# Ledger of designs, part 57: peptides against a protein of PDB entry 7AL2

Target 1, 85 residues: chain A of PDB entry 7AL2
Amino acid sequence: YEIMLIRPKTIDDINYVVDQVLEESNPVILDLSFLEKESPANFKLAGEKIKQMRSNYGAEALLLSRCNDKNLIIIAPKGVSLVRK

## One batch from the design tools (peptide; made by RFdiffusion4, then SolubleMPNN)

Design b2_p20_6_s4 (from b2_p20_6, 13 letters changed)
Fold by OpenDDE base, seed 4:
Formats: structure tokens, sequence, C-alpha cells
Structure b2_p20_6_s4 (fold): chain B 85 residues (1-85), chain A 20 residues (1-20)
């Protein structure tokens, strides 16, 4: 698989993330800082999509870092385990 | 160091933050 890195800015970007996780089975490292600052509605949408992927498809999500200029979250599709030691 | 959260905590954070 591939690990995708994206800082989504639009709904199309959010849908791209969903496609990568569910259809391509690729982990995605997201930076949600743009949406959080510029579009609360799309930020919420992104969160809802992540919730749906977790609830319905067994995806995992992990907050990697949150600061002023970054909001990094990794989304792993089912079958790719996120391990914390 | 990275901030490591469990799945449920991450989701609740995302949804709650968007409503603020």
Amino acid sequence: as target 1 above (85 residues)
Amino acid sequence: APVLLENDEVIEYLLSSADE
C-alpha cells in the first residue's frame, strides 16, 4: 500500500481521503488545520467521514500532533494496524 | 512528542471543535 499525505481544503479533498482509505486501502495522514481554520462546516464533515469510516469499515484514527499550524491525523484502513508502544 | 489519542477521543475532539 501507499501512505497518502494531504492537507484537505475542499469537499473534493475530503472525498479523496475517503476514497483512498476505503477503495484503495491506503493509510492517509491528514493535516486538518486548513479546514479547522477556514471552514468549520467542512471540518465537521471531515470528522463525520472519519467517524463513518471507523464505525462502518473498521478504520482507525490517531491524532499525531495538534499545534497552531498543524492538525495531523492518521487514518488507517482495516488491515493496517496502528500500534502504540 | 506526538499527542496520541484513542479513536473515540479523536472523533469527539473533531466533532466538538467544529461546533465551537
Scores: peptide ipSAE 0.171, ipTM 0.662, DockQ to the pose 0.799; fails the geometry check
Fold by OpenDDE base, seed 1:
Structure b2_p20_6_s4 (fold): chain B 85 residues (1-85), chain A 20 residues (1-20)
Amino acid sequence: as target 1 above (85 residues)
Amino acid sequence: APVLLENDEVIEYLLSSADE
């Protein structure tokens, strides 16, 4: 698999994330800072999609970093685990 | 053994705007 990195700005970007996780089984590192600041509606949508992937498809989510200019979350598809050594 | 990373409480807080 591949690890995708994206800072979503549009609904198409959000759907791209969903496709990567569910269809391609690729982990995605997201920066949600743009949506959080510029589009509350699409930020909410992104959150809904993440919750749906967790609840219905066994995806896992981990907050990597949150500060003024970053909101980094990794979404891992089922079968890819995030471990600490 | 590997330890699965978990911070679901923080994720749920961060994504709370997705709730109706």
Scores: peptide ipSAE 0.182, ipTM 0.668, DockQ to the pose 0.206
Fold by OpenDDE base, seed 3:
Structure b2_p20_6_s4 (fold): chain B 85 residues (1-85), chain A 20 residues (1-20)
Amino acid sequence: as target 1 above (85 residues)
Amino acid sequence: APVLLENDEVIEYLLSSADE
């Protein structure tokens, strides 16, 4: 698999994340800082999609970093485990 | 056995704030 990195800015970007996790089974590292600042509506949409992937498809999520200019979250598909050593 | 990382509380807080 591949690890995708994206700072989504549009609905198309959000749908791309969903496709990568559910269709391609690729982990995605997201920076949600742009949506959080520039589009509350699309930030909400992104959050809803992440919740759906976790609840309905067994995806796992982990907050990597949050500060003024970063909101980094990794989303892993069901077949990829996030393990702490 | 693998140990899953445990910060669901923080994730849920961040995602729930988008509903405001």
Scores: peptide ipSAE 0.169, ipTM 0.658, DockQ to the pose 0.240
Fold by OpenDDE base, seed 5:
Structure b2_p20_6_s4 (fold): chain B 85 residues (1-85), chain A 20 residues (1-20)
Amino acid sequence: as target 1 above (85 residues)
Amino acid sequence: APVLLENDEVIEYLLSSADE
């Protein structure tokens, strides 16, 4: 698999993330800082999509970093395990 | 270093932060 990196700006970008996780089975490292600052509605939508992927498809999510200029989250599809040592 | 959260904590953060 490939690890995708994206800073979503649009709904299309959010759907791209969903496709990568569910259809391609690729982990995605997301920077949600743009959506959080520019569109609370789309930020919420992104969160809802992540919840749906977790609930319905067994995806996992971890927060990597949150600060003023970045909001990094990794989403792993079912079959790719996120492990803390 | 990464901040590792429980899945429910991540989701609650994402959803709650967008409402504020």
Scores: peptide ipSAE 0.172, ipTM 0.665, DockQ to the pose 0.743

Design b2_p20_7_s1 (from b2_p20_7, 12 letters changed)
Fold by OpenDDE base, seed 2:
Structure b2_p20_7_s1 (fold): chain B 85 residues (1-85), chain A 20 residues (1-20)
Amino acid sequence: as target 1 above (85 residues)
Amino acid sequence: SEKEEFEKLLKEYGVEIPKK
């Protein structure tokens, strides 16, 4: 699989993330800082999609970093385990 | 605080927050 990196800015970007996780089974490292600052509605939408992927499809989501200019979350599809050592 | 609200949202979305 591939690891995708994306800083989504639109609903299309959000749907791209969903497709990568659910259809392509690729982990995605998300930077949600743009949506958080520029579109609270789409930020919430992204969060709802994360919840759905986790609840319905067994995806896992983990916060990697939170700072002034970054909001990094990794989403792993079912079958890809995130392990903290 | 804003940090607490952010973490609350993440929990609602099922995003794990690592403990330091």
Scores: peptide ipSAE 0.558, ipTM 0.885, DockQ to the pose 0.973
Fold by OpenDDE base, seed 5:
Structure b2_p20_7_s1 (fold): chain B 85 residues (1-85), chain A 20 residues (1-20)
Amino acid sequence: as target 1 above (85 residues)
Amino acid sequence: SEKEEFEKLLKEYGVEIPKK
């Protein structure tokens, strides 16, 4: 599989993330900092999609980092385990 | 706080927040 890195800015980007996780079975590291600052509505939409992927499809979501200019979350599709050591 | 609100949202969305 591939690990996708994206800083979504549009609804199309959000849907791209969903497609990568659910259809392509690719983990996605997404930076939500743009949406958080520029579009509360789309930020919430992204969150809703994360919830759906987790709740309905067995995806796992983990906060990697939140700092001044980053809001990094990894979403792993079912079958890809996230391991912390 | 903003941090608490953010973490609340993450929890609602099911995003795991690792302990420091």
Scores: peptide ipSAE 0.560, ipTM 0.885, DockQ to the pose 0.946
Fold by OpenDDE base, seed 1:
Structure b2_p20_7_s1 (fold): chain B 85 residues (1-85), chain A 20 residues (1-20)
Amino acid sequence: as target 1 above (85 residues)
Amino acid sequence: SEKEEFEKLLKEYGVEIPKK
């Protein structure tokens, strides 16, 4: 698999993330800082998609970092384990 | 606080927040 990096700005970008996780089985490192700042609605939409992927498809999501310029979350498809040591 | 609200939202969506 590949690890994708994306800072989504649109609904199309959000759906791209969903496709990468569910259809391609690729982990995605998301930077949600743009949506958090520019579109509360799409920020919440992204969160809802994460919840759906977790609840229905066994994906996992982990906060990596949050600061003024970054809001980094890794989303792993079922079969890719996220481990903290 | 904004931090608490953000963390609340992440928890609602099932995003794990690692402890420091």
Scores: peptide ipSAE 0.559, ipTM 0.885, DockQ to the pose 0.963
Fold by OpenDDE base, seed 3:
Structure b2_p20_7_s1 (fold): chain B 85 residues (1-85), chain A 20 residues (1-20)
Amino acid sequence: as target 1 above (85 residues)
Amino acid sequence: SEKEEFEKLLKEYGVEIPKK
């Protein structure tokens, strides 16, 4: 599999993330800083998609870092486990 | 606070917040 890196700016980007996780089974390192600042509606939409992927498809989501310029979350599809040492 | 609101949203969406 591939690990995708993306800072979504549009709904199309959000749907791209969903496709990568659910259809391609690729983990995604997601930077939500743009949506958080520029589109609260799409920020919430992204969150709703994360919830759906977790609840319905067994995905996992973990906050990696948050600062003024970055809001990093890794989303792992079912079959790829996130492990903390 | 802004931090509190953010964390509430993360919990709502099921995003794990690692311990410091």
Scores: peptide ipSAE 0.562, ipTM 0.885, DockQ to the pose 0.934

Design b2_p20_7_s2 (from b2_p20_7, 13 letters changed)
Fold by OpenDDE base, seed 5:
Parts: structure tokens; C-alpha cells; sequence
Structure b2_p20_7_s2 (fold): chain B 85 residues (1-85), chain A 20 residues (1-20)
């Protein structure tokens, strides 16, 4: 599989993340900093999609980094385990 | 605070926050 990296700016980008996780079974490292600052509505939507992927499809989500200009979260599909040493 | 609001968001969505 591939590891996808994206900083979503539009609804299309959010749907791209969903497709990568659910259809392609690719982990996604996403930066939500743009949506958080520029579109509260789409930021909320992105969060709802993460919740749905976890609840309905067994995806896993982990915060990687939070700072002023970064909001990095990794979303792993059901077949990929996230392990912290 | 903004930090508390963000943490609440992560909790609601089920995003794990690593322990310090």
C-alpha cells in the first residue's frame, strides 16, 4: 500500500481522504490546519468523516503533531496497526 | 481555552492523543 499525505482545503479533498482509507486501504497522514483556520464547517465535516471511518469501518486515528501551523493526524485502515514504542 | 476545545474535538472524533 501507499502512505498518502494531504492538507485538505476543500470537500473534494476530504472525500479523497475517505476514498484512500476505505477504498484503497491506504493510510493517510493529514494536516487539518487549513480547515481549522479557514473553514470551521469543513473542519467539523472532516472530523465527522474520521468518526464514521472509525465507527463503521474499524479505522484508527492518532494525533501526530499539534502546533500553530500543523495539525497532523494519521488515519489507518482496519488492516494497518498503529503502534507506539 | 482553544487547547481544551481542540482536545474535546479529538475526543469526540475518537482521535487518540499520545500521553506526554
Amino acid sequence: as target 1 above (85 residues)
Amino acid sequence: SEEEEFNKFLEEMGVEIPKK
Scores: peptide ipSAE 0.451, ipTM 0.865, DockQ to the pose 0.926
Fold by OpenDDE base, seed 1:
Structure b2_p20_7_s2 (fold): chain B 85 residues (1-85), chain A 20 residues (1-20)
Amino acid sequence: as target 1 above (85 residues)
Amino acid sequence: SEEEEFNKFLEEMGVEIPKK
């Protein structure tokens, strides 16, 4: 599989993330900082999609980093485990 | 606070926060 990196700005970008995780089984490193600052509605939507992927498809989500300029979350599809040592 | 709201968001969506 591939690991995708994206800073989504639109609903199309959010849907792209969903496709990568569910259809392609690729982990995605998301930077949600743009949506958090510029579109509370789409930020909420992104969160809902994350919840759906976890609840319905066994995806896993982990916060990697948060600061004023970044909001990094990795989404792993079922079968790819995230482990912290 | 904004931090509290963000943490609430993570909790609701099930995004894990790594502990030190």
Scores: peptide ipSAE 0.451, ipTM 0.865, DockQ to the pose 0.917
Fold by OpenDDE base, seed 4:
Structure b2_p20_7_s2 (fold): chain B 85 residues (1-85), chain A 20 residues (1-20)
Amino acid sequence: as target 1 above (85 residues)
Amino acid sequence: SEEEEFNKFLEEMGVEIPKK
């Protein structure tokens, strides 16, 4: 698999994340900082997609970093385990 | 607060926060 990195700015970007996780089985490192600041509606949408991927498809979501300019979350598909040592 | 809202978001969406 590949690890995708994206800071989504549009709905198309959000859907890209979903496609990568569910269709391509690629983990995605996601920076939600743009949406959080610029589009509360799309930020919420992104969150809903994360929830759906977890609830319905066994994806896992883990916060990597939170600061003023970054909101980093890794989304892993069912076939990829996130392990903390 | 912004922090509280963010934490609620994480909880609702099921985003894991690594324990210290």
Scores: peptide ipSAE 0.451, ipTM 0.864, DockQ to the pose 0.894
Fold by OpenDDE base, seed 2:
Structure b2_p20_7_s2 (fold): chain B 85 residues (1-85), chain A 20 residues (1-20)
Amino acid sequence: as target 1 above (85 residues)
Amino acid sequence: SEEEEFNKFLEEMGVEIPKK
């Protein structure tokens, strides 16, 4: 599989993430900082999509980094485990 | 605070916060 890196800016980007996780079974490293700052509505939408992917499809989501200019989260499809050592 | 609100968001969405 591939690991996708994206800083979503639009609803299309959000849907792209969903497609990558659910249809392509690719982990996605997200930077949600743009949406958080520029579109609270789409930031909320992104969060709802994350919740749906977890609840309905067994995806896993993990915070990687939080700082002034980054909000990094990795989303892994079911079957790809995230392990901390 | 903004941090508390963010953590609440993560909790609601089920995003795991790594333990230190």
Scores: peptide ipSAE 0.452, ipTM 0.866, DockQ to the pose 0.919

Design b2_p20_7_s3 (from b2_p20_7, 13 letters changed)
Fold by OpenDDE base, seed 4:
Structure b2_p20_7_s3 (fold): chain B 85 residues (1-85), chain A 20 residues (1-20)
Amino acid sequence: as target 1 above (85 residues)
Amino acid sequence: SEEEEFKKFLEEMGVEIPKK
């Protein structure tokens, strides 16, 4: 698999994340800082997609970093385990 | 606060916060 990196700015980007996780089974490291600041509606949408992927498809989501200019979350598809040692 | 709102977001969406 591949690890995708993206800072979503549009709905298309959000859907891209969903496709990568669910269809391609690729983990995605996403920075939600743009949406959080520029589009609260799409930020909420992104969150809802995360919830759906977790609840319905067994994806896992983990916060990596939070600061003024970054909101990094990794979303792993079922089958890719996020392990902290 | 913005911090509280973010934490609520994480909780609602089920985004795990790593334990220190």
Scores: peptide ipSAE 0.475, ipTM 0.869, DockQ to the pose 0.890
Fold by OpenDDE base, seed 2:
Structure b2_p20_7_s3 (fold): chain B 85 residues (1-85), chain A 20 residues (1-20)
Amino acid sequence: as target 1 above (85 residues)
Amino acid sequence: SEEEEFKKFLEEMGVEIPKK
């Protein structure tokens, strides 16, 4: 599989993330900082999609980094385990 | 605070927060 890196800015970007995780089975490293600052509605939508992917499809989500200019979360599809050493 | 609100968001969405 491939690991996708994206800083979504639009609903299309959010749907792209969903497609990568659910259809392509690719982990996605998300930077949600743009949506958080520029579109509260789409930030909320992104969160809802994360919840749905976890609840309905067994995806896993992990916070990678949080600071003033980054909001990094990795989403792994079912079958890809995130392990901390 | 904004930090508390963000943590609530993560919790609601089920995003794991790494332990120190």
Scores: peptide ipSAE 0.477, ipTM 0.870, DockQ to the pose 0.933
Fold by OpenDDE base, seed 3:
Structure b2_p20_7_s3 (fold): chain B 85 residues (1-85), chain A 20 residues (1-20)
Amino acid sequence: as target 1 above (85 residues)
Amino acid sequence: SEEEEFKKFLEEMGVEIPKK
């Protein structure tokens, strides 16, 4: 599989993330900082998609970093395990 | 606060926070 890195800016980007996780089974490292600052509605939508992927498809979501200009979260599909050592 | 709102977001969406 591939690990995708993206900072979503549009609804199309959000849907791209969903497709990567659910259809391609690729983990996605996403930076939500743009949506958080520029579009509260799309930020909420992104969160809802994360919840749906977790609840309905067994995806995992893990916070990687939080600072003023970054909001990094990794989303892993069911087939990929996130392990902390 | 902004921090509180973010924590609520993580909780609601089920995003795990690594332990320090």
Scores: peptide ipSAE 0.477, ipTM 0.869, DockQ to the pose 0.879
Fold by OpenDDE base, seed 1:
Structure b2_p20_7_s3 (fold): chain B 85 residues (1-85), chain A 20 residues (1-20)
Amino acid sequence: as target 1 above (85 residues)
Amino acid sequence: SEEEEFKKFLEEMGVEIPKK
C-alpha cells in the first residue's frame, strides 16, 4: 500500500481521504489545520467521516502532532495496525 | 478554550491521543 499525505481544503479533498482509506486501503496522514481555521463546518464533516470510517469499517485514527500551524492525524485502514513502542 | 474544544473533538471522533 501507499501512505498518502494531504492537507484537505475542500469537501472533495475530504472525500478523497475517504476513498484512499476505504477503497484503496491506504493510510492517510492528513493535516486538518486548514479546515480547523478556515471552515468549522468542513472540519466537523471531516471528523464525522473519521468517526464513520472507525465505526463502520474498523479504521484507526491517531493524533501525530498538534500545534498552532499543524493538526496531523493518521487514518489507518482496518488491515494496518498503528503501534507505539 | 480552543484546546479543550479540540480535545473534545478528538474524543468524540475517536481519534487516539498517544501518551507521553
Scores: peptide ipSAE 0.478, ipTM 0.869, DockQ to the pose 0.907; fails the geometry check

Design b2_p20_7_s4 (from b2_p20_7, 13 letters changed)
Fold by OpenDDE base, seed 4:
Formats: C-alpha cells, sequence, structure tokens
Structure b2_p20_7_s4 (fold): chain B 85 residues (1-85), chain A 20 residues (1-20)
C-alpha cells in the first residue's frame, strides 16, 4: 500500500480521502488545517466522513499533531494497524 | 473555547488522542 498525504481544501479532496482509505486501502495522513480555518462546514463534513469510515468499515483515526498551521490525523484502513510502542 | 470545541470534534468523530 501507499501512504497518502493531503491537505484537503474542497469536498472533492475529502472524497479523495474516502476513496483512498476505502477503495485503495491506503492510509492517509490528513492535514485538516485549511478546512478548520476556511470552511467550518467542510471541516465538519470531514469529521463525519472519518466517523463513517470508522463505524462502517473498521478504519482507525489517530491525532498526530495539532498546532496553528497543522492539524494532522492519520486514517488507517482496516488491516493496517496503528500501534504505539 | 476553541480547544474545548476541538476536543469535542475529536470525540464526536472518533479520532483517537494518543496517551501521554
Amino acid sequence: as target 1 above (85 residues)
Amino acid sequence: SEEEEYKKFLEEYGVEIPKK
């Protein structure tokens, strides 16, 4: 698999994330900082998509880092385990 | 606060916060 890195700015970008996780089975490192600042509606939508992927498809989501310029969350598809040592 | 709202966001949508 590949690890995708994306800072979504549009609904199309959000859907791209969903496709990568569910269709391609690729982990995605999301930077939600743009949506958080520029589009509360799409920021919420991104959250809803994360919940859907978790609830319906067994994905996991983990906060990596949050600061003024970054809001990094990794989403792993079922079969790719996020492990903390 | 924004911090509280963000934590609620994480909780609502199931984003895990790493344990310290």
Scores: peptide ipSAE 0.705, ipTM 0.923, DockQ to the pose 0.903
Fold by OpenDDE base, seed 1:
Structure b2_p20_7_s4 (fold): chain B 85 residues (1-85), chain A 20 residues (1-20)
Amino acid sequence: as target 1 above (85 residues)
Amino acid sequence: SEEEEYKKFLEEYGVEIPKK
């Protein structure tokens, strides 16, 4: 698999994330900082998509880093384990 | 605060916050 990096700015970008996780089985390192600042509606949508991927497909989501200008979350498809040592 | 709201966002949508 590939590890995708994206900072979504549009609904198309959000759907791209969903496609990568569910169709391609690729983990995605997601930066939500743009949506959080610029589009409350799409920020909420991104959250809803994360929940759907978790609830319906067994994806896992983990916060990597939060600061003023970045919100990094990794979303792993089912079968890719996120492990902390 | 915005930080508290963000933590609520994470909780609502199931994003795990790693423990120290």
Scores: peptide ipSAE 0.707, ipTM 0.924, DockQ to the pose 0.890; fails the geometry check
Fold by OpenDDE base, seed 2:
Structure b2_p20_7_s4 (fold): chain B 85 residues (1-85), chain A 20 residues (1-20)
Amino acid sequence: as target 1 above (85 residues)
Amino acid sequence: SEEEEYKKFLEEYGVEIPKK
């Protein structure tokens, strides 16, 4: 699989993330900093999509880093284990 | 605070916060 890195700005970008996780089975490193600042509605939508992927498809989501200009979350599809040493 | 609201966001949507 591939690990995708994306900083979504649009609903299309959010849907791209969903496709990568659910259809392509690729983990996604997601930077939500743009949506958090520029579109509360789409930021919420992204959260809802994360929940849906977790609840319905067994995806896992983990906060990697949050600071002034970054909001990094990794989303792993079912079958890809996130392990911290 | 905004930080608390963000943590609530993470909790609501199930984003795990790694242990320190």
Scores: peptide ipSAE 0.704, ipTM 0.923, DockQ to the pose 0.916
Fold by OpenDDE base, seed 3:
Structure b2_p20_7_s4 (fold): chain B 85 residues (1-85), chain A 20 residues (1-20)
Amino acid sequence: as target 1 above (85 residues)
Amino acid sequence: SEEEEYKKFLEEYGVEIPKK
């Protein structure tokens, strides 16, 4: 698999994340800082998509870093486990 | 607060927070 890196800015970007996780089975490291600042509606939409991927498809979501200009979350598809050592 | 809203976001959508 591949690990995708994206800072989504549009609904198309959000749907790209969903496609990568569910259709391609690729983990995605996404930075939600743009949506959080510029589009509350799409920020919420991104959250809803994360929940759907977790609840319906067994994905995992883990906060990596949050600061003034970053909101990094990794989403792993079912079968790719996130392990802390 | 902004921090409270963010915590609610994580909780509502199920984003895990690493333990210290």
Scores: peptide ipSAE 0.705, ipTM 0.923, DockQ to the pose 0.876

Design b2_p20_8_s1 (from b2_p20_8, 9 letters changed)
Fold by OpenDDE base, seed 1:
Structure b2_p20_8_s1 (fold): chain B 85 residues (1-85), chain A 20 residues (1-20)
Amino acid sequence: as target 1 above (85 residues)
Amino acid sequence: SAEEEELLKFLKEAGVESID
């Protein structure tokens, strides 16, 4: 698999993340800082999509880092486990 | 802060935990 890196800015970007996780089975490291600052509606939508992927498809999601410039989350498809050491 | 509270709300609603 590939690990996808993206900073979503549009609904199309959000749907791209969903496609990568569910259809391509690729983990995605995404920076939600743009949506958090510029689009409350799409930020909320991103959260809803993450919940749906977790609840309905067994995806895992973890916040990696938050600072003034970044809001980094990894989403892993079912079959790729996120393991804490 | 308000920004921190907003993030916590997001994480709770999305069901996302934080790396410690």
Scores: peptide ipSAE 0.677, ipTM 0.921, DockQ to the pose 0.895
Fold by OpenDDE base, seed 4:
Structure b2_p20_8_s1 (fold): chain B 85 residues (1-85), chain A 20 residues (1-20)
Amino acid sequence: as target 1 above (85 residues)
Amino acid sequence: SAEEEELLKFLKEAGVESID
């Protein structure tokens, strides 16, 4: 599999993330800082999509880092485990 | 802060935990 990296700016970008996780089974490292700052509606939508992927498809999601410039979350499809050691 | 509260709300609603 591939690990995708993206800083979503649009709904299309959000849907791209969903497609990568669910259809391509690729983990995605997201920077949600743009949506957080520029689009409350799409930021909320991103959260809803993450919840849906977790609840309905067994995806995992984990916050990696947050600061003024970044809001980094990794989303892993079912079959790719996020392990804390 | 308000920004921190917003993020925490987001994480809670999305079901996303933090590594720390």
Scores: peptide ipSAE 0.677, ipTM 0.921, DockQ to the pose 0.899
Fold by OpenDDE base, seed 5:
Structure b2_p20_8_s1 (fold): chain B 85 residues (1-85), chain A 20 residues (1-20)
Amino acid sequence: as target 1 above (85 residues)
Amino acid sequence: SAEEEELLKFLKEAGVESID
């Protein structure tokens, strides 16, 4: 599989993430800082999509970093385990 | 801060935990 990197700016980008996780079974590392700052509605939507992927498809999500200019989250499809040491 | 509260709310609703 591939690990996808994206900083979503639009609904199309959000749907791209969903497709990568659910259809392609690729982990995605997201930076949600743009949506957080520029579109509260799409930021909320992104959260809803993450919840849906977790609840309905067994995806796993983890916040990697939150700082001044980044909001990094990794989403792994079912079958790719995120392990804490 | 308001920004921190917003992020915490997002994480809670999305079911996303932090590595730290």
Scores: peptide ipSAE 0.677, ipTM 0.921, DockQ to the pose 0.895
Fold by OpenDDE base, seed 2:
Structure b2_p20_8_s1 (fold): chain B 85 residues (1-85), chain A 20 residues (1-20)
Amino acid sequence: as target 1 above (85 residues)
Amino acid sequence: SAEEEELLKFLKEAGVESID
């Protein structure tokens, strides 16, 4: 598999993340700082999609970093484990 | 802060935990 990196800016980008996780079985590292700042509605939508992937498809999600410039979350598809050491 | 509260709300609604 591949690890995808994206800073989503549009609904199309959010759907791209969903496709990568569910259809391609690729982990995705997201920077949600753009949506958080520029689109409260799409930021909320991103959260809803993450919840749906976790609840319905066995995806895992973890906040990696939060600072002034970044809001980093990794989403892993079912079968790829996120391990804390 | 307001930004921190917004993040916490997001994480709660998405069901996402922090690595820390």
Scores: peptide ipSAE 0.677, ipTM 0.921, DockQ to the pose 0.863

Design b2_p20_8_s2 (from b2_p20_8, 9 letters changed)
Fold by OpenDDE base, seed 5:
Structure b2_p20_8_s2 (fold): chain B 85 residues (1-85), chain A 20 residues (1-20)
Amino acid sequence: as target 1 above (85 residues)
Amino acid sequence: SAEEQELLEFLKEAGVESLD
């Protein structure tokens, strides 16, 4: 599999993330800082999509970093485990 | 801050775990 990197800016980008996780079974590292700052509605939507992927498809999600200019989250599809040491 | 609380609510609702 591949690890995808994206800083979503649009709904299309959010749906791209969903497709990568659910259809391609690729982990995705997201920076949600743009949506957080520029579109509260799409930021909320991104959260809803993450919840849906977790609840319905067994995805996992982990916050990697939170700072002034980044909101980094990794989403792993079912079958790719995120292991905390 | 309001921004911090907003992010915390986002993480809670999305079910995103955090590295401590």
Scores: peptide ipSAE 0.646, ipTM 0.912, DockQ to the pose 0.891
Fold by OpenDDE base, seed 3:
Structure b2_p20_8_s2 (fold): chain B 85 residues (1-85), chain A 20 residues (1-20)
Amino acid sequence: as target 1 above (85 residues)
Amino acid sequence: SAEEQELLEFLKEAGVESLD
């Protein structure tokens, strides 16, 4: 698999993340800082999509970093485990 | 802060764990 890196700016970008996780089975590291600042509606939508992927498809999601200009989250599809050591 | 509270609500609703 591949690990995708993206800073979503549009709904198309959000749907791209969903497609990568569910259809391609690729983990995605996404920076939600743009949506958080520029589009509260799409930021909320991104959260809803993450919840759906977790609840319905067994994806895992983990906040990696939070700072002034970054909101980094990794989403792993079912079959790719996020393990803490 | 309000921004921190917004993030907490986002993480809660999305069910996102925190590494830190």
Scores: peptide ipSAE 0.645, ipTM 0.913, DockQ to the pose 0.892
Fold by OpenDDE base, seed 4:
Structure b2_p20_8_s2 (fold): chain B 85 residues (1-85), chain A 20 residues (1-20)
Amino acid sequence: as target 1 above (85 residues)
Amino acid sequence: SAEEQELLEFLKEAGVESLD
């Protein structure tokens, strides 16, 4: 599999993330800082999509880092485990 | 802060765990 990296700016970008996780089974490292700052509606939408992927498809999601200019989250499809050691 | 609280609410609603 591939690990995708993206800083979503649009709904199309959000849907791209969903497609990568669910259809391509690729983990995605997201920077949600743009949506967080520029589009409350799309930021909320991103959260809803993450919840849906977790609840309905067994995806995992983990906050990697947050700071003033970054909001990094990894989303892993079912079959790719995020392991803490 | 308000911004931090907003993020925390986002993470809670999305079900995103924190590494910390």
Scores: peptide ipSAE 0.647, ipTM 0.912, DockQ to the pose 0.913
Fold by OpenDDE base, seed 1:
Structure b2_p20_8_s2 (fold): chain B 85 residues (1-85), chain A 20 residues (1-20)
Amino acid sequence: as target 1 above (85 residues)
Amino acid sequence: SAEEQELLEFLKEAGVESLD
Protein backbone atom coordinates (compact mmCIF):
# COMPACT_ATOMS: atom_id res chain seq x y z
CA TYR B 1 0.00 0.00 0.00
CA GLU B 2 0.88 3.68 -0.18
CA ILE B 3 0.77 6.24 2.60
CA MET B 4 -0.98 9.35 1.36
CA LEU B 5 -0.14 12.80 2.70
CA ILE B 6 -2.59 15.65 2.29
CA ARG B 7 -3.62 18.98 3.79
CA PRO B 8 -7.31 19.13 2.82
CA LYS B 9 -8.71 22.48 1.73
CA THR B 10 -11.98 21.54 0.00
CA ILE B 11 -14.79 19.02 0.14
CA ASP B 12 -13.17 17.32 -2.84
CA ASP B 13 -10.03 16.84 -0.75
CA ILE B 14 -12.06 15.35 2.09
CA ASN B 15 -13.73 12.93 -0.28
CA TYR B 16 -10.32 12.06 -1.71
CA VAL B 17 -9.23 11.03 1.80
CA VAL B 18 -12.32 8.85 2.15
CA ASP B 19 -11.65 7.23 -1.21
CA GLN B 20 -8.03 6.51 -0.35
CA VAL B 21 -8.94 4.85 2.94
CA LEU B 22 -12.03 2.91 1.88
CA GLU B 23 -11.46 2.12 -1.80
CA GLU B 24 -7.68 2.06 -2.11
CA SER B 25 -6.94 0.77 1.41
CA ASN B 26 -4.20 3.35 1.81
CA PRO B 27 -3.39 4.97 5.16
CA VAL B 28 -3.66 8.74 5.08
CA ILE B 29 -1.70 11.23 7.14
CA LEU B 30 -3.65 14.44 6.93
CA ASP B 31 -3.15 17.94 8.26
CA LEU B 32 -6.51 19.43 9.21
CA SER B 33 -5.08 22.82 10.16
CA PHE B 34 -6.41 24.57 7.05
CA LEU B 35 -9.98 23.44 7.60
CA GLU B 36 -9.72 24.08 11.34
CA LYS B 37 -8.78 27.70 10.67
CA GLU B 38 -10.58 28.54 7.44
CA SER B 39 -13.74 26.43 7.23
CA PRO B 40 -15.58 25.39 10.39
CA ALA B 41 -18.23 23.66 8.29
CA ASN B 42 -15.74 21.52 6.38
CA PHE B 43 -13.74 20.87 9.54
CA LYS B 44 -16.89 19.44 11.10
CA LEU B 45 -17.55 17.45 7.92
CA ALA B 46 -14.06 15.97 8.07
CA GLY B 47 -14.75 14.84 11.62
CA GLU B 48 -18.02 13.25 10.57
CA LYS B 49 -16.27 11.38 7.76
CA ILE B 50 -13.61 10.11 10.15
CA LYS B 51 -16.29 8.88 12.53
CA GLN B 52 -18.12 7.16 9.68
CA MET B 53 -14.96 5.43 8.47
CA ARG B 54 -14.28 4.18 11.99
CA SER B 55 -17.82 3.14 12.85
CA ASN B 56 -18.86 1.58 9.55
CA TYR B 57 -15.61 0.34 8.00
CA GLY B 58 -13.26 -0.43 10.88
CA ALA B 59 -10.79 2.34 10.19
CA GLU B 60 -8.56 3.64 12.97
CA ALA B 61 -7.74 7.28 13.58
CA LEU B 62 -4.97 8.70 15.74
CA LEU B 63 -3.82 12.23 16.50
CA LEU B 64 -0.10 12.45 15.77
CA SER B 65 0.63 16.09 16.53
CA ARG B 66 -1.09 19.35 17.35
CA CYS B 67 0.54 22.75 17.30
CA ASN B 68 -0.35 26.26 16.19
CA ASP B 69 -0.12 25.50 12.46
CA LYS B 70 -0.65 21.73 12.32
CA ASN B 71 -3.33 19.21 13.18
CA LEU B 72 -1.89 15.87 12.09
CA ILE B 73 -4.05 12.75 12.09
CA ILE B 74 -3.37 9.32 10.65
CA ILE B 75 -6.30 7.29 9.36
CA ALA B 76 -5.61 3.61 8.76
CA PRO B 77 -7.95 1.38 6.78
CA LYS B 78 -9.15 -1.94 8.09
CA GLY B 79 -6.31 -4.38 7.62
CA VAL B 80 -3.58 -1.91 8.53
CA SER B 81 -3.14 -1.79 12.29
CA LEU B 82 -1.81 1.13 14.25
CA VAL B 83 0.36 -0.37 16.98
CA ARG B 84 1.72 1.55 19.93
CA LYS B 85 5.15 0.56 21.25
CA SER A 1 -7.85 27.98 25.58
CA ALA A 2 -10.87 28.21 23.34
CA GLU A 3 -8.93 26.74 20.42
CA GLU A 4 -7.74 23.83 22.53
CA GLN A 5 -11.28 23.16 23.72
CA GLU A 6 -12.54 23.22 20.13
CA LEU A 7 -9.96 20.64 19.11
CA LEU A 8 -10.81 18.42 22.06
CA GLU A 9 -14.46 18.56 21.07
CA PHE A 10 -13.56 17.66 17.48
CA LEU A 11 -11.49 14.68 18.59
CA LYS A 12 -14.26 13.51 20.90
CA GLU A 13 -16.95 13.73 18.22
CA ALA A 14 -14.79 12.08 15.57
CA GLY A 15 -13.55 9.41 17.97
CA VAL A 16 -9.90 10.17 17.29
CA GLU A 17 -7.47 8.82 19.85
CA SER A 18 -4.22 10.48 20.81
CA LEU A 19 -0.77 9.18 21.63
CA ASP A 20 -0.18 8.65 25.34
Scores: peptide ipSAE 0.646, ipTM 0.912, DockQ to the pose 0.911

